# Designs tried in a protein design run: peptides against a protein of PDB entry 5VVV. Part 25

Target 1, 276 residues: chain A of PDB entry 5VVV
Amino acid sequence: FLCGVVEGFYGRPWVMEQRKELFRRLQKWELNTYLYAPKDDYKHRMFWREMYSVEEAEQLMTLISAAREYEIEFIYAISPGLDITFSNPKEVSTLKRKLDQVSQFGCRSFALLFDDIDHNMCAADKEVFSSFAHAQVSITNEIYQYLGEPETFLFCPTEYCGTFCYPNVSQSPYLRTVGEKLLPGIEVLWTGPKVVSKEIPVESIEEVSKIIKRAPVIWDNIHANDYDQKRLFLGPYKGRSTELIPRLKGVLTNPNCEFEANYVAIHTLATWYKSN
Target 2, 276 residues: chain A of PDB entry 5VVV as posed
Amino acid sequence: FLCGVVEGFYGRPWVMEQRKELFRRLQKWELNTYLYAPKDDYKHRMFWREMYSVEEAEQLMTLISAAREYEIEFIYAISPGLDITFSNPKEVSTLKRKLDQVSQFGCRSFALLFDNIDHNMCAADKEVFSSFAHAQVSITNEIYQYLGEPETFLFCPTEYCGTFCYPNVSQSPYLRTVGEKLLPGIEVLWTGPKVVSKEIPVESIEEVSKIIKRAPVIWDNIHANDYDQKRLFLGPYKGRSTELIPRLKGVLTNPNCEFEANYVAIHTLATWYKSN

## One batch from the design tools (peptide; aimed at target 1 D116 Y160 F164 V195)

Design b2_p15_4_s1 (made by RFdiffusion4, then SolubleMPNN; from b2_p15_4, 10 letters changed)
Fold by OpenDDE base, seed 2:
Structure b2_p15_4_s1 (fold): chain B 276 residues (1-276), chain A 15 residues (1-15)
Amino acid sequence: as target 1 above (276 residues)
Amino acid sequence: DWEEINKLALEHLKK
């Protein structure tokens, strides 16, 4: 069971010292996972093709080493979906080289994120792939196999919550393709009924699990505030029954951008996780 | 208001 934090918000990423403090807190609270997915990290999303500099490499190696020291699984995410051509072997090779570099930093767990992108494939991809889901699954499976089938590999769908599913969760051709064709060792991220879900009913997890043919990892935006800089979400992790735990592969909270605001959010997630 | 929150979130993701 993956339980911890995704740094998955828009805005200023956390500094290395905040991330190290996070790992210390996660260990103390018996949480086990950190997903590195800061949207405004240039080489994570907008410039995903760019290799890390020597200085950036040293920072990431230090961060990954710190996660290991605190027994936190460091999952490196990349979001190539803004401008990748899935059918182009050069793009696939570029993605492989980027993940090879991160593997050299000591990273062993990875994620491919296709959240917050347009559903439209380019003309070249439409000639090769029958749908957007087929393109995403193809590259994800290839990368997963190329990396030697790492123990933890995550996929974030473009339809990552109920409100993004067309026509709905249970009838989504996109999610059906993901469920049928994504290799079984790849985990699927899910956010619940909405982008920010007040509640995640058990029935909603059963519904999505059926179509994706696996238990999801929750990317939970309950404490996310990147969409409104005037709000801080200081309340407890709630609206998730503990009956979800045996039906999930994990829960990763995407909390407030302000690192210092997240004590209650993360601590109460840990309490929730240990209550089952 | 969770509806307002989701509206703001959706508006943020579309930028």
Scores: peptide ipSAE 0.688, ipTM 0.958, DockQ to the pose 0.898
OpenDDE base, seeds 1, 3, 4, 5: peptide ipSAE 0.650, 0.651, 0.669, 0.646; ipTM 0.953, 0.952, 0.956, 0.953

Design b2_p15_4_s2 (made by RFdiffusion4, then SolubleMPNN; from b2_p15_4, 11 letters changed)
Fold by OpenDDE base, seed 2:
Structure b2_p15_4_s2 (fold): chain B 276 residues (1-276), chain A 15 residues (1-15)
Amino acid sequence: as target 1 above (276 residues)
Amino acid sequence: DWDEINKLALEHLKK
C-alpha cells in the first residue's frame, strides 16, 4: 500500500530542505511514499525532454538518497503529454534517455503522467493509434518494460476523476482501453469523483476499479490549494472511509503549496491509514 | 463550497 504525499501542485515547488523534512515526517508517521510531480518544475513537464544539468543531478541524487535514508519510496514522475508525439521513435527514445538519467540518480520507481493535457492527438499519432488511450498505453508499456518492469510504476490517466470521464466512469472508452491494454504491473492514479473530492465513496472506487481492472492509487486533492492561494486547507483528511484501504493500492495526498500548512493534512492521513 | 472549489480548480487547469 502506497501512502504519503504527491508534490503535484502548480506554483513554486518545495525546496530540497522542505522535501527532506517531509521525508522525516513521513517516516515518523509510518508513511512510505513521495511522488515527485511538481507541475512547474521545468524538466518535469514543460521541458521534459531536457536532461538535468550537473547541478540539478546532484540535487536530485541527494534528494533520492535522503528518501532512501528515511525509508521513503521516491517515485519520479514525468509529464510529457503537453507536446509529445507518441508515434515518433525519437520522442520515445528521448523519454527513455531522460528516465535513464534519473535511474542513474538511484531512482527505482517512476510515473508517467497524462493529466491536464489536451485530449486530441496530433495528425501523426492519429495515423498510428486508434485512440489517445492507445497512444498513452503504448508508450507507458514500452517505458515500463524498457526500465525492466520496476516494482512501482504509476500511470496518471487524462480522465483521472469522475467529472473528466466521457460519457462517465463505467462507460469511458478511454478508461476501458487503459484497463484492457495497460500492463497489469502498472498502477493507475485516480482522484475520485471530482478534481477536488469532498468525499470518495466506496462505490465510486469499485466502479473505477472494475473498468481499469485494478485497485487505483488515489491522488487526493482534498488539501490542494494551488487553484486559490487565498485559501489554506487546514482541516483533517476526511470523507474517505477506511473501507477504501483494502480496495486501493495507495493514497498520495497533494496538499497545500505552503509546506508549513500541511502538518494536519499529512498527520491525519497517517492516522486514517493506520486505523484499518 | 466544494462546487466553487472545483470551479476554481478547473479554471486553473485550463490555463
Scores: peptide ipSAE 0.686, ipTM 0.958, DockQ to the pose 0.892
OpenDDE base, seeds 1, 3, 4, 5: peptide ipSAE 0.645, 0.646, 0.660, 0.641; ipTM 0.952, 0.953, 0.954, 0.952

Design b2_p15_4_s3 (made by RFdiffusion4, then SolubleMPNN; from b2_p15_4, 8 letters changed)
Fold by OpenDDE base, seed 2:
Structure b2_p15_4_s3 (fold): chain B 276 residues (1-276), chain A 15 residues (1-15)
Amino acid sequence: as target 1 above (276 residues)
Amino acid sequence: EWEELNKLALEKLKE
C-alpha cells in the first residue's frame, strides 16, 4: 500500500530542505511514499525532454538518497503529454534517455502522467493509434518494459476523475482501453468523483476499479490549494471511509502549496491509514 | 463550497 504525499501542484515547487523535512515526517508517521510531480518544475513537464544539468543532478541524487535514508519510496514522475508525439521513435528514445538519467541518480520508481492535457492527438499519432488511450498505453508499456519492469510504476490517466470521464466512468472508452491494454504491473492514479472530491465513496472506487481492472492509487486533492491562492486547507483528511483501504493500492495526498500548512493534512492521513 | 472549489480548479486547468 502506497501512502504519503504527491508534490503535484501548480506554483512554486518545494525546496530541497522542505522535501527532506517531509521525508522525516513521513517516516515518523509511518507513511512510505513521495511522488515527485511538481507541475512548474520545467524539466518535469514543459521541458521534459531536457536532461538535468550537473547541478540539478547533484540535487536530485541528494534528494533520492535522503528519501532512502528515511525509508521513503521516491517516485519520479514525468509529464510529457503537452507536446509529445507518441508515434515518433525519437520522442520515445528521448523519454528513455531522460528516465535513464534519473535511474542513474538512484531512482527505482517512476510515473508517467497524462493529466491536464488536451484529448486530441496530433495528425501523425492519429495515423498510428486508434485512440489517445492507445497512444498513452503504448508508450507507457514500452517505458515500463524498457526500465526492466520496476516494482513501482504509476500511470496518471487524462480521465483521472469521474467528471473527466466521457460519457461516464463505467462506460469510458478511454478508461476501458487503459484497463485492457495497460500492463498489469502498472498502477493507475485516480482522483475520485471530482478534481476536488469532498467524499470518495466506496462504490465509486468499485466502479473505476472494474473498468481499469485493478485497484487504483488515489491522487487526493482534498487539501490542494493551487487553484486559489486565497485559501488554505487546514482541516483533517476526511470523507474517505477506511473501507477504501483494502480496495486501493494507495493514497497520495496533493496538499497545500505552502509546505508549512500541511501538518494536519498529512498527519491525519497517517492516522486514517493506521486505523484499518 | 465544494462545487465552488471544483469550479476554481477547472478554471485554472483551462489556462
Scores: peptide ipSAE 0.433, ipTM 0.903, DockQ to the pose 0.834
OpenDDE base, seeds 1, 3, 4, 5: peptide ipSAE 0.134, 0.054, 0.324, 0.208; ipTM 0.796, 0.762, 0.874, 0.813

Design b2_p15_4_s4 (made by RFdiffusion4, then SolubleMPNN; from b2_p15_4, 7 letters changed)
Fold by OpenDDE base, seed 2:
Structure b2_p15_4_s4 (fold): chain B 276 residues (1-276), chain A 15 residues (1-15)
Amino acid sequence: as target 1 above (276 residues)
Amino acid sequence: EWEEIEKKALEFLKK
């Protein structure tokens, strides 16, 4: 069971010292996972093709080593979906080289994220792939296999919550393709009925699990505030029955951008997780 | 309140 934090928000990423402090807290609270997915990290998303510099590499190596020290699984995410051409073997090779570099930093767990992108493929991809889901699954499977089928590999769908499913969760052709074609060893991220879900009912997890043919990892935006700079979410992790735990592969909270605001959010997630 | 939150989130993601 993956339980911890995803740094998955827009805005200023956390600094290395904050991330190290996070790892210390996660260990203390018996949480086990950190997903590195800061949207405004240039080489994570907008410039995903760019290799890390020597200085950036040193920082990431240090961060990954710190995660290991605190027994936190460090999952490196990349979000190539803004401008990748899925059918272009050079793009696939570029992605492979980027993840090879990160593997050299000591990273062993990875994620491919296709959240917050347009649902349209370019002309070249439309000639090769039957749908956007087919394109995403193809590259994800290839990368997963290329990396030697790492123990933890996550996929974030474009339809990552009920609000984005067309026509709905249970009838989504996109999610059906993901469920049918994504290799079984790849985990699927899910955010719940909404982008910011007040509640995640058990029934909603059963519904999505059926179509994706696996228990999801929750990317939980209950404490996310990147979308509203006037709000801080200081309340507890709530609106998730503990009955969800046996029906999930994990829960990763995407909390407030302000690192200092997240004590209650993360601590209460830990309490929730340990209450089962 | 949560409906407003979701609305704001959706508006944010569309920009």
Scores: peptide ipSAE 0.758, ipTM 0.970, DockQ to the pose 0.889
OpenDDE base, seeds 1, 3, 4, 5: peptide ipSAE 0.717, 0.687, 0.709, 0.718; ipTM 0.964, 0.960, 0.963, 0.965

Design b2_p15_5 (made by RFdiffusion4)
Pose (drawn by RFdiffusion4):
Structure b2_p15_5 (pose): chain A 276 residues (1-276), chain P 15 residues (1-15)
Amino acid sequence: as target 2 above (276 residues)
Amino acid sequence: SEEDNEKKLEFLDEL
């Protein structure tokens, strides 16, 4: 069961030294996972096709090392959603070459994120693929095979919270396609009824497990502050029923950008991780 | 809160 932090916000990402202290903290409080997905670390998203330079690679390896040294599982995320051409094989290949490079840093766990992308396709893609959801699942599956079908592997859908489902959660062509075609070994990230959920009703998640055909992994935006300059969140982890742990694969908290402000955010996530 | 969610949506629209 996956529990911990996702560094998944817009803005100045954390540095290696902050992530070491993060791993030591996750362990002192018995959490198991860190998802690397900072939106503005350019090679994660904006320049996803680009390989890490020599010194960048030294940094990532030293990072994945301290993750094992503290036994925190490290999941690497990549976001091709902005401009990838799903049908073109050179494009599919560059993704593998990039995912290969990181596999050789010590990485076993991977994620493909597709949040916040323009919902329609290029002229070339609309031929080979029936719908937008078809294209993503095809590449997510193909990639899931190539890496030797890894232990934990996440998929973040374009429709990733209740508000964002067209027309509703239950009868959505995008969401229907995912639950049926996406492989049973691939996890699905979900964010609650809203992007920043005030509460997560047990009925809403049971409802979601209907169409996804899985217990989804929560990308929790409760303490995220990347959207309002004046705002910071030092409150407890709240509005999440303890009765949820049995029904979910995991909860990764996407916290404040200011690293040291995240003490309460992670500790309260940790106490609640107990109690179920 | 509901206000926080609205502000997050406004932020995403600005991108």

Design b2_p15_5_s1 (made by RFdiffusion4, then SolubleMPNN; from b2_p15_5, 6 letters changed)
Fold by OpenDDE base, seed 4:
Structure b2_p15_5_s1 (fold): chain B 276 residues (1-276), chain A 15 residues (1-15)
Amino acid sequence: as target 1 above (276 residues)
Amino acid sequence: SDEANEIYLEFLKSL
């Protein structure tokens, strides 16, 4: 069970010292996972093709080493979906080289994120792939196999919540393709019925799990505030039955951008997790 | 409330 934090917000990323403090807190609270997915890391999303500099490499190596010191699984995410051409072997090779670099930093767990992108493929991809889901699954499977089938590999679908599913969760051709064709060792991220799910009913998890043919990892936006800088979510982790725990592969909270605001959010997630 | 989700959806449209 993956339980911890995703740094998955838009806006100023956490500094390395905050991330190290996070790992210390995660260990103390018996949480085990950190997903590195800061949207405003240019080399994560906008410039995903760009290799890390020597200085950035040293920082990431230090961060990954710190995660290991605190027994936290460091998952490196990349979000190539804004402008990748899935059918272009050069793009696939570029993605491979980027993840090879991160592997050299000592990273062993990875994620491919296709969140917050249009459902459209370019003309070249439409000639090769029958759907956007087929393109995403193809590259995800290839990368997963190329990396030697790492123990933890995550996929974030474009339809990452109930409201993004067309026509709905159980009938989504996109999620059906993901479920049928995504290799079984790859985990699927999900935010619940909504992007910000006040509640995640058990039945909603059973529904998505059926179509994706696996238990999801919750990317939980309950404490996310990147969408409204005037809000701080200081309340407890709630609206999730502990009956979800045996039906999930994990829960990663995407909390407030303000690192210091997240004590209650993360601590109460830990309490929730240990209550089952 | 659904307000947080509604604001988030508007935020996503601004990206």
Scores: peptide ipSAE 0.619, ipTM 0.947, DockQ to the pose 0.906
OpenDDE base, seeds 1, 2, 3, 5: peptide ipSAE 0.609, 0.512, 0.608, 0.467; ipTM 0.945, 0.927, 0.946, 0.919

Design b2_p15_5_s2 (made by RFdiffusion4, then SolubleMPNN; from b2_p15_5, 6 letters changed)
Fold by OpenDDE base, seed 3:
Structure b2_p15_5_s2 (fold): chain B 276 residues (1-276), chain A 15 residues (1-15)
Amino acid sequence: as target 1 above (276 residues)
Amino acid sequence: SDEANEIALEFLKSL
């Protein structure tokens, strides 16, 4: 069971010292996972093709080493979906080289994120792939296999919540393709019925699990505030029954952008997790 | 709440 934090927000990423402090807190609270997915980290999303510099490499190596020191699984995410051409072998090779570099930093767990992108494929991809889901699954499977089928590999679908599913969760052709074609060792991220789910009912997890043919990892936006800089979510982790735990592969909270605001959010997630 | 989700949806549309 993956339990911890996804740094998955838009806005200023956390600094390395904050991330190290996070790992210390995660260990102390008996949480086990950090997903590196800061949207405004240029080499994560906008410039996903760009290799890390020597300086950035040293920082990431140090960060990954710190995660290991605190027994936290460091998952490196990349979000190529803004401008990748899925059918272009050069793009696939570029993605492979980027993840090879991160693997050299000592990273062993990875994620491909296709959240917050247009559903439209380019003309070249339309000639090769039957749907956007087929394109995403193809590259994800290829990368997963290329990396030697790492123990933890995550996929974030474009339809990552109930409200984004067309026509709905149980009938989504996109999610059906993901369920049927995504290799079984790849985990699927899900935010619940909504982007920001006040509640995540058990039945909603059963529904999505059926179509994706696996238990999801919750990307939990309950404490996310990147969408409203005037709000801080300081309340406890709530609206999730502990009955979800045996029905999930994990829960990763995407908390407030302000690192210092997240004590209650993360601590109460830990309490929730340990109460099962 | 639903309000937070609605604001989030509007934010995502602005990206």
Scores: peptide ipSAE 0.657, ipTM 0.952, DockQ to the pose 0.967
OpenDDE base, seeds 1, 2, 4, 5: peptide ipSAE 0.577, 0.593, 0.244, 0.309; ipTM 0.942, 0.945, 0.870, 0.885

Design b2_p15_5_s3 (made by RFdiffusion4, then SolubleMPNN; from b2_p15_5, 7 letters changed)
Fold by OpenDDE base, seed 2:
Structure b2_p15_5_s3 (fold): chain B 276 residues (1-276), chain A 15 residues (1-15)
Amino acid sequence: as target 1 above (276 residues)
Amino acid sequence: SDEANEIALKFLESL
């Protein structure tokens, strides 16, 4: 069971010292996972093709080493979906080289994120792939296999919550393709009924699990505040029955941008997780 | 509340 934090928000990423402090807190609270997915980290999303500099590499190596020291699984995410051409072998090779570099930093767990992107494929991809889901699954499977089938590999769908599913969760052709074609060793991220889900009912997890043919990892935006700079979510982790735990592969909270605001959020997630 | 989700959706639509 993956339980911890995704740094998945828009706005200023956490500094390396905050991330190290996070790992210490995660260990102390018996949480086990950190997903590196900061939207405004240039080489994560907008400039995903760009290799890390020597200085950036040293920082990431240090961060990954710190995660290991605290027994936290460091999952490196990349979000190529803004401008990748899935059918272009050069793009696939560029993605491979980027993840090879991160593998050299000592990273062993990875994620491909296709959240918050346009649902339209380019003309070249439409000639090769039957749908956007087929394109995403193809590259994800290829990357997963290329990396030697790492123990933890995550996929974030474009339809990552109930409100983004067309026509709905159980009938989504996109999620059906993901469920049928995504290799079974790849985990699927899910946010619940909504982008910010006040509640995640058990029935909603059973519904999505059926179509994706696996238990999801929750990307939980309950404490996310990147969308509203005037709000801080200081309340406890709530609206998730503990009955979800046996039906999930994990829960990763995407918390407030303000690192210091997340004590209650993360601590109460840990309490929830241990209450089984 | 649905308010947070509505604000989040508007934010995402602005990206």
Scores: peptide ipSAE 0.502, ipTM 0.933, DockQ to the pose 0.906
OpenDDE base, seeds 1, 3, 4, 5: peptide ipSAE 0.036, 0.497, 0.048, 0.028; ipTM 0.724, 0.931, 0.741, 0.712

Design b2_p15_6 (made by RFdiffusion4)
Pose (drawn by RFdiffusion4):
Structure b2_p15_6 (pose): chain A 276 residues (1-276), chain P 15 residues (1-15)
Amino acid sequence: as target 2 above (276 residues)
Amino acid sequence: DEHDEKKLEFLKEKE
């Protein structure tokens, strides 16, 4: 069961030294996972096709090392959604070459994120693929095979919370396609009824497990502050029923950008991780 | 939800 932090916000990402202190903290409080997905570390999203330079690679390896040294599982995320051409094989290959490079840093766990992308395709893609959801699942599956079908592997859908489902959660062509075609070994990230969910009703998640055909992984935006300059969140982890742990694969908290402000955010996530 | 509205506005800016 996956529990911990996702560094998944827009803005100045954390540095290696902050992530070491993060791992030591996750362990002192018995959490198991860290998802690396900062939106403005340019090679994660903006320039996803580009390989890490020599010194960048030294940094990532030293990072994946301290993750094992503290036994925090490290999941690496990549976001090709902005401009990838799903049908073109050179494009699919560059993704593998990039995911290969990181695999050789010590990485066993991977994620493909597709949040916040223009919902339609290029002229070339609309031929080979029936729908937008078809294209993503095809590549997500093909990639899931190539890496030797890894232990933990996440998929973040374009429709990733209740508000964002067209027309509703239950009869959505995009969501229908995912639950049926996406492989049973691939996890699905979900964010609650809204992007920043005030509460997560047990009925809403049971409802979601309907069409996804899985217990989804929560990308929790409760303490995220990247969207309002004046705002900071030092409150407790709240509005999440303890009765949810049995029904979910995990909860990764996407916290404040200011690293040291995240003490309460993670500790309260940790106490609640107990109690179920 | 004020937080959610502000996050949606922020995401539109990123588009």

Design b2_p15_6_s1 (made by RFdiffusion4, then SolubleMPNN; from b2_p15_6, 8 letters changed)
Fold by OpenDDE base, seed 2:
Structure b2_p15_6_s1 (fold): chain B 276 residues (1-276), chain A 15 residues (1-15)
Amino acid sequence: as target 1 above (276 residues)
Amino acid sequence: DEANEIALEFLESLK
């Protein structure tokens, strides 16, 4: 069971010292996972093709080493979906080289994120893939296999919550393709019925699990505040029955951008997790 | 809820 934090927000990423402090807190609270997915870290998303510099490499190596020290699984995410051409072998090779570099930093767990992108494929991809889901699954499977089938590999679907599913969760051709064709060793991220879900009912998890043919990892936006500059979410982790735990592969909270605001959010997630 | 609606508006602004 993956339980911890995804740094998955838009806005200023956390600094390395904050991330190290996070790892210390995660360990103390018996959480086990950190997903590196800061949207505005430019080499994660906007410039995903760019290799890390020597200085950036040193920082990431240090960060990954710190995660290991605190027994936190460091999952490196990349979001190539803004402008990748899935059918272009050069793009695939570029992605492979980027993840190879990160592997050299000591990272062993990875995620491919296709959240917050257009549902349209380019003309070249339409000639090769029958759907957007097929394109995403193809590259994800290829990368997963290329990396030697790491123990933890996550996929974030474009339809990552109920409201983004067309026509709905249970009938989504996209999610059906993901479920059927994504290799079974790859985990699927899910956010619940909504982008910000006040509640995640058990029935909603059963529904999505059926179509994706696996228990999801929750990317939980309950405490996310990147979308509202006037708000901080300081309340407890709630609206999730502990009955979800045996039906999930994990829960990663995407909390407030302000690192210091997240004590209650993360601590109460830990309490929730341990209460099962 | 209000938070979700604001989040949706925000996400749409990023596309």
Scores: peptide ipSAE 0.596, ipTM 0.946, DockQ to the pose 0.966
OpenDDE base, seeds 1, 3, 4, 5: peptide ipSAE 0.540, 0.559, 0.562, 0.022; ipTM 0.940, 0.943, 0.944, 0.645

Design b2_p15_6_s2 (made by RFdiffusion4, then SolubleMPNN; from b2_p15_6, 9 letters changed)
Fold by OpenDDE base, seed 2:
Structure b2_p15_6_s2 (fold): chain B 276 residues (1-276), chain A 15 residues (1-15)
Amino acid sequence: as target 1 above (276 residues)
Amino acid sequence: DENNEIALKFLESLK
């Protein structure tokens, strides 16, 4: 069971010292996972093709080493979906080289994120793939296998919550393709009924689990404030029954952008997790 | 910007 934090918000990423402090807190609270997915980290998303500099590499190596020291699984995410051509072998090779670099930093867990992108394929991809889901699954499976089938490999679907599913969760051709074609060792991220779900009913998890043919990892935006930085979400982790725990592969909270605001959010997630 | 995109998606999710 993956339980911890995803740094998945838009806005200024946390500094390395904040991330190290997070790892200490996660360990103390018996949480086990950090997903590195800061949207405004240029080499994560907008410039995903760019290799890390020597200085950036040293920082990431230090961060990954710190996560290991605190027994926190460091999952490195990349979001190539803004402008990748899935059918282009050069793009696939570029993605492989980028993840090879991160592997050299000591990272062993990875995520491919296709959240917050247009549902349209380019002309070249339309000639090769039957759908956007087929393109995403193809590259994800290839990367997963190329990396030697890491113990933890995550996929974030473009339809990552109920409101983004067309026509709905249970009938989504996209999610059906993901469920049928994504290799079984790859975990699927899910956000619940909405982008910001006040509640995540058990039935909603059973529904998505059926179509994706696995228990999801929740990317939980309950405390996310990147959409309204005038607000801080200081309340407890709530609206999730502990009956979800045996039906999930994990929960990763995407909390407030302001690192210091997240004490209650993360601590109460830990309390929730341990209460099952 | 990306913040606006999330805000819009959030608002859409409330419908």
Scores: peptide ipSAE 0.040, ipTM 0.743, DockQ to the pose 0.314
OpenDDE base, seeds 1, 3, 4, 5: peptide ipSAE 0.029, 0.032, 0.038, 0.034; ipTM 0.693, 0.722, 0.745, 0.730

Design b2_p15_6_s3 (made by RFdiffusion4, then SolubleMPNN; from b2_p15_6, 6 letters changed)
Fold by OpenDDE base, seed 2:
Structure b2_p15_6_s3 (fold): chain B 276 residues (1-276), chain A 15 residues (1-15)
Amino acid sequence: as target 1 above (276 residues)
Amino acid sequence: DEENEIALEFLKSLE
């Protein structure tokens, strides 16, 4: 069971010292996972093709080593979906090289994220793939296999919550393709019925689990505030029955952008997790 | 809820 934090917000990423402090807190609270997915980290999303500099590499190596020290699984995410051509072997090779670099930093867990992108494929991809889901699954499977089938590999679907599913969760051709064709060793991220889900009912998890043919990892935006910088979400982790725990592969909270605001959010997640 | 509505608007603004 993956339980911890995804740094998955838009806005200024946390600094390395904050991330290290996070790892210390996660360990203390018996949480076990950190997903590195800061949207405004240029080499994560906007410039996903760009290799890390020597200086950036040193920082990431240090960060990954710190995660290991605190027994936190460091999952490196990349979001190539803004401009990747799935059918272009050069793009696939570029992605492989980028993840090879990160693997050299000591990272062993990875994620491919296709959240917050257009559903439209380019002309070249339309000639090769039957759908956007087919394109995403193809590259994800290939990368997963290329990396030697790491123990933890996550996929974030473009339809990552109920409201983004067309026509709905249970009938989504996109999610059906993901469920049927994504290799079984790859975990699927899910945000719940909504982008910001006040509640995540058990039934909603059963529904999505059926179509994706696996228990999801929750990317939880309950405390996310990147969408409204005038708000801070300081309340407890709530609206999730502990009955979800046996039906999930994990929960990763995407909390407030302000690192210092997240004590209650993360602590109460830990309490929730341990209460099962 | 209000938070979800604002979040959706925010995401649309990124498109």
Scores: peptide ipSAE 0.644, ipTM 0.950, DockQ to the pose 0.963
OpenDDE base, seeds 1, 3, 4, 5: peptide ipSAE 0.617, 0.590, 0.604, 0.021; ipTM 0.948, 0.943, 0.946, 0.680

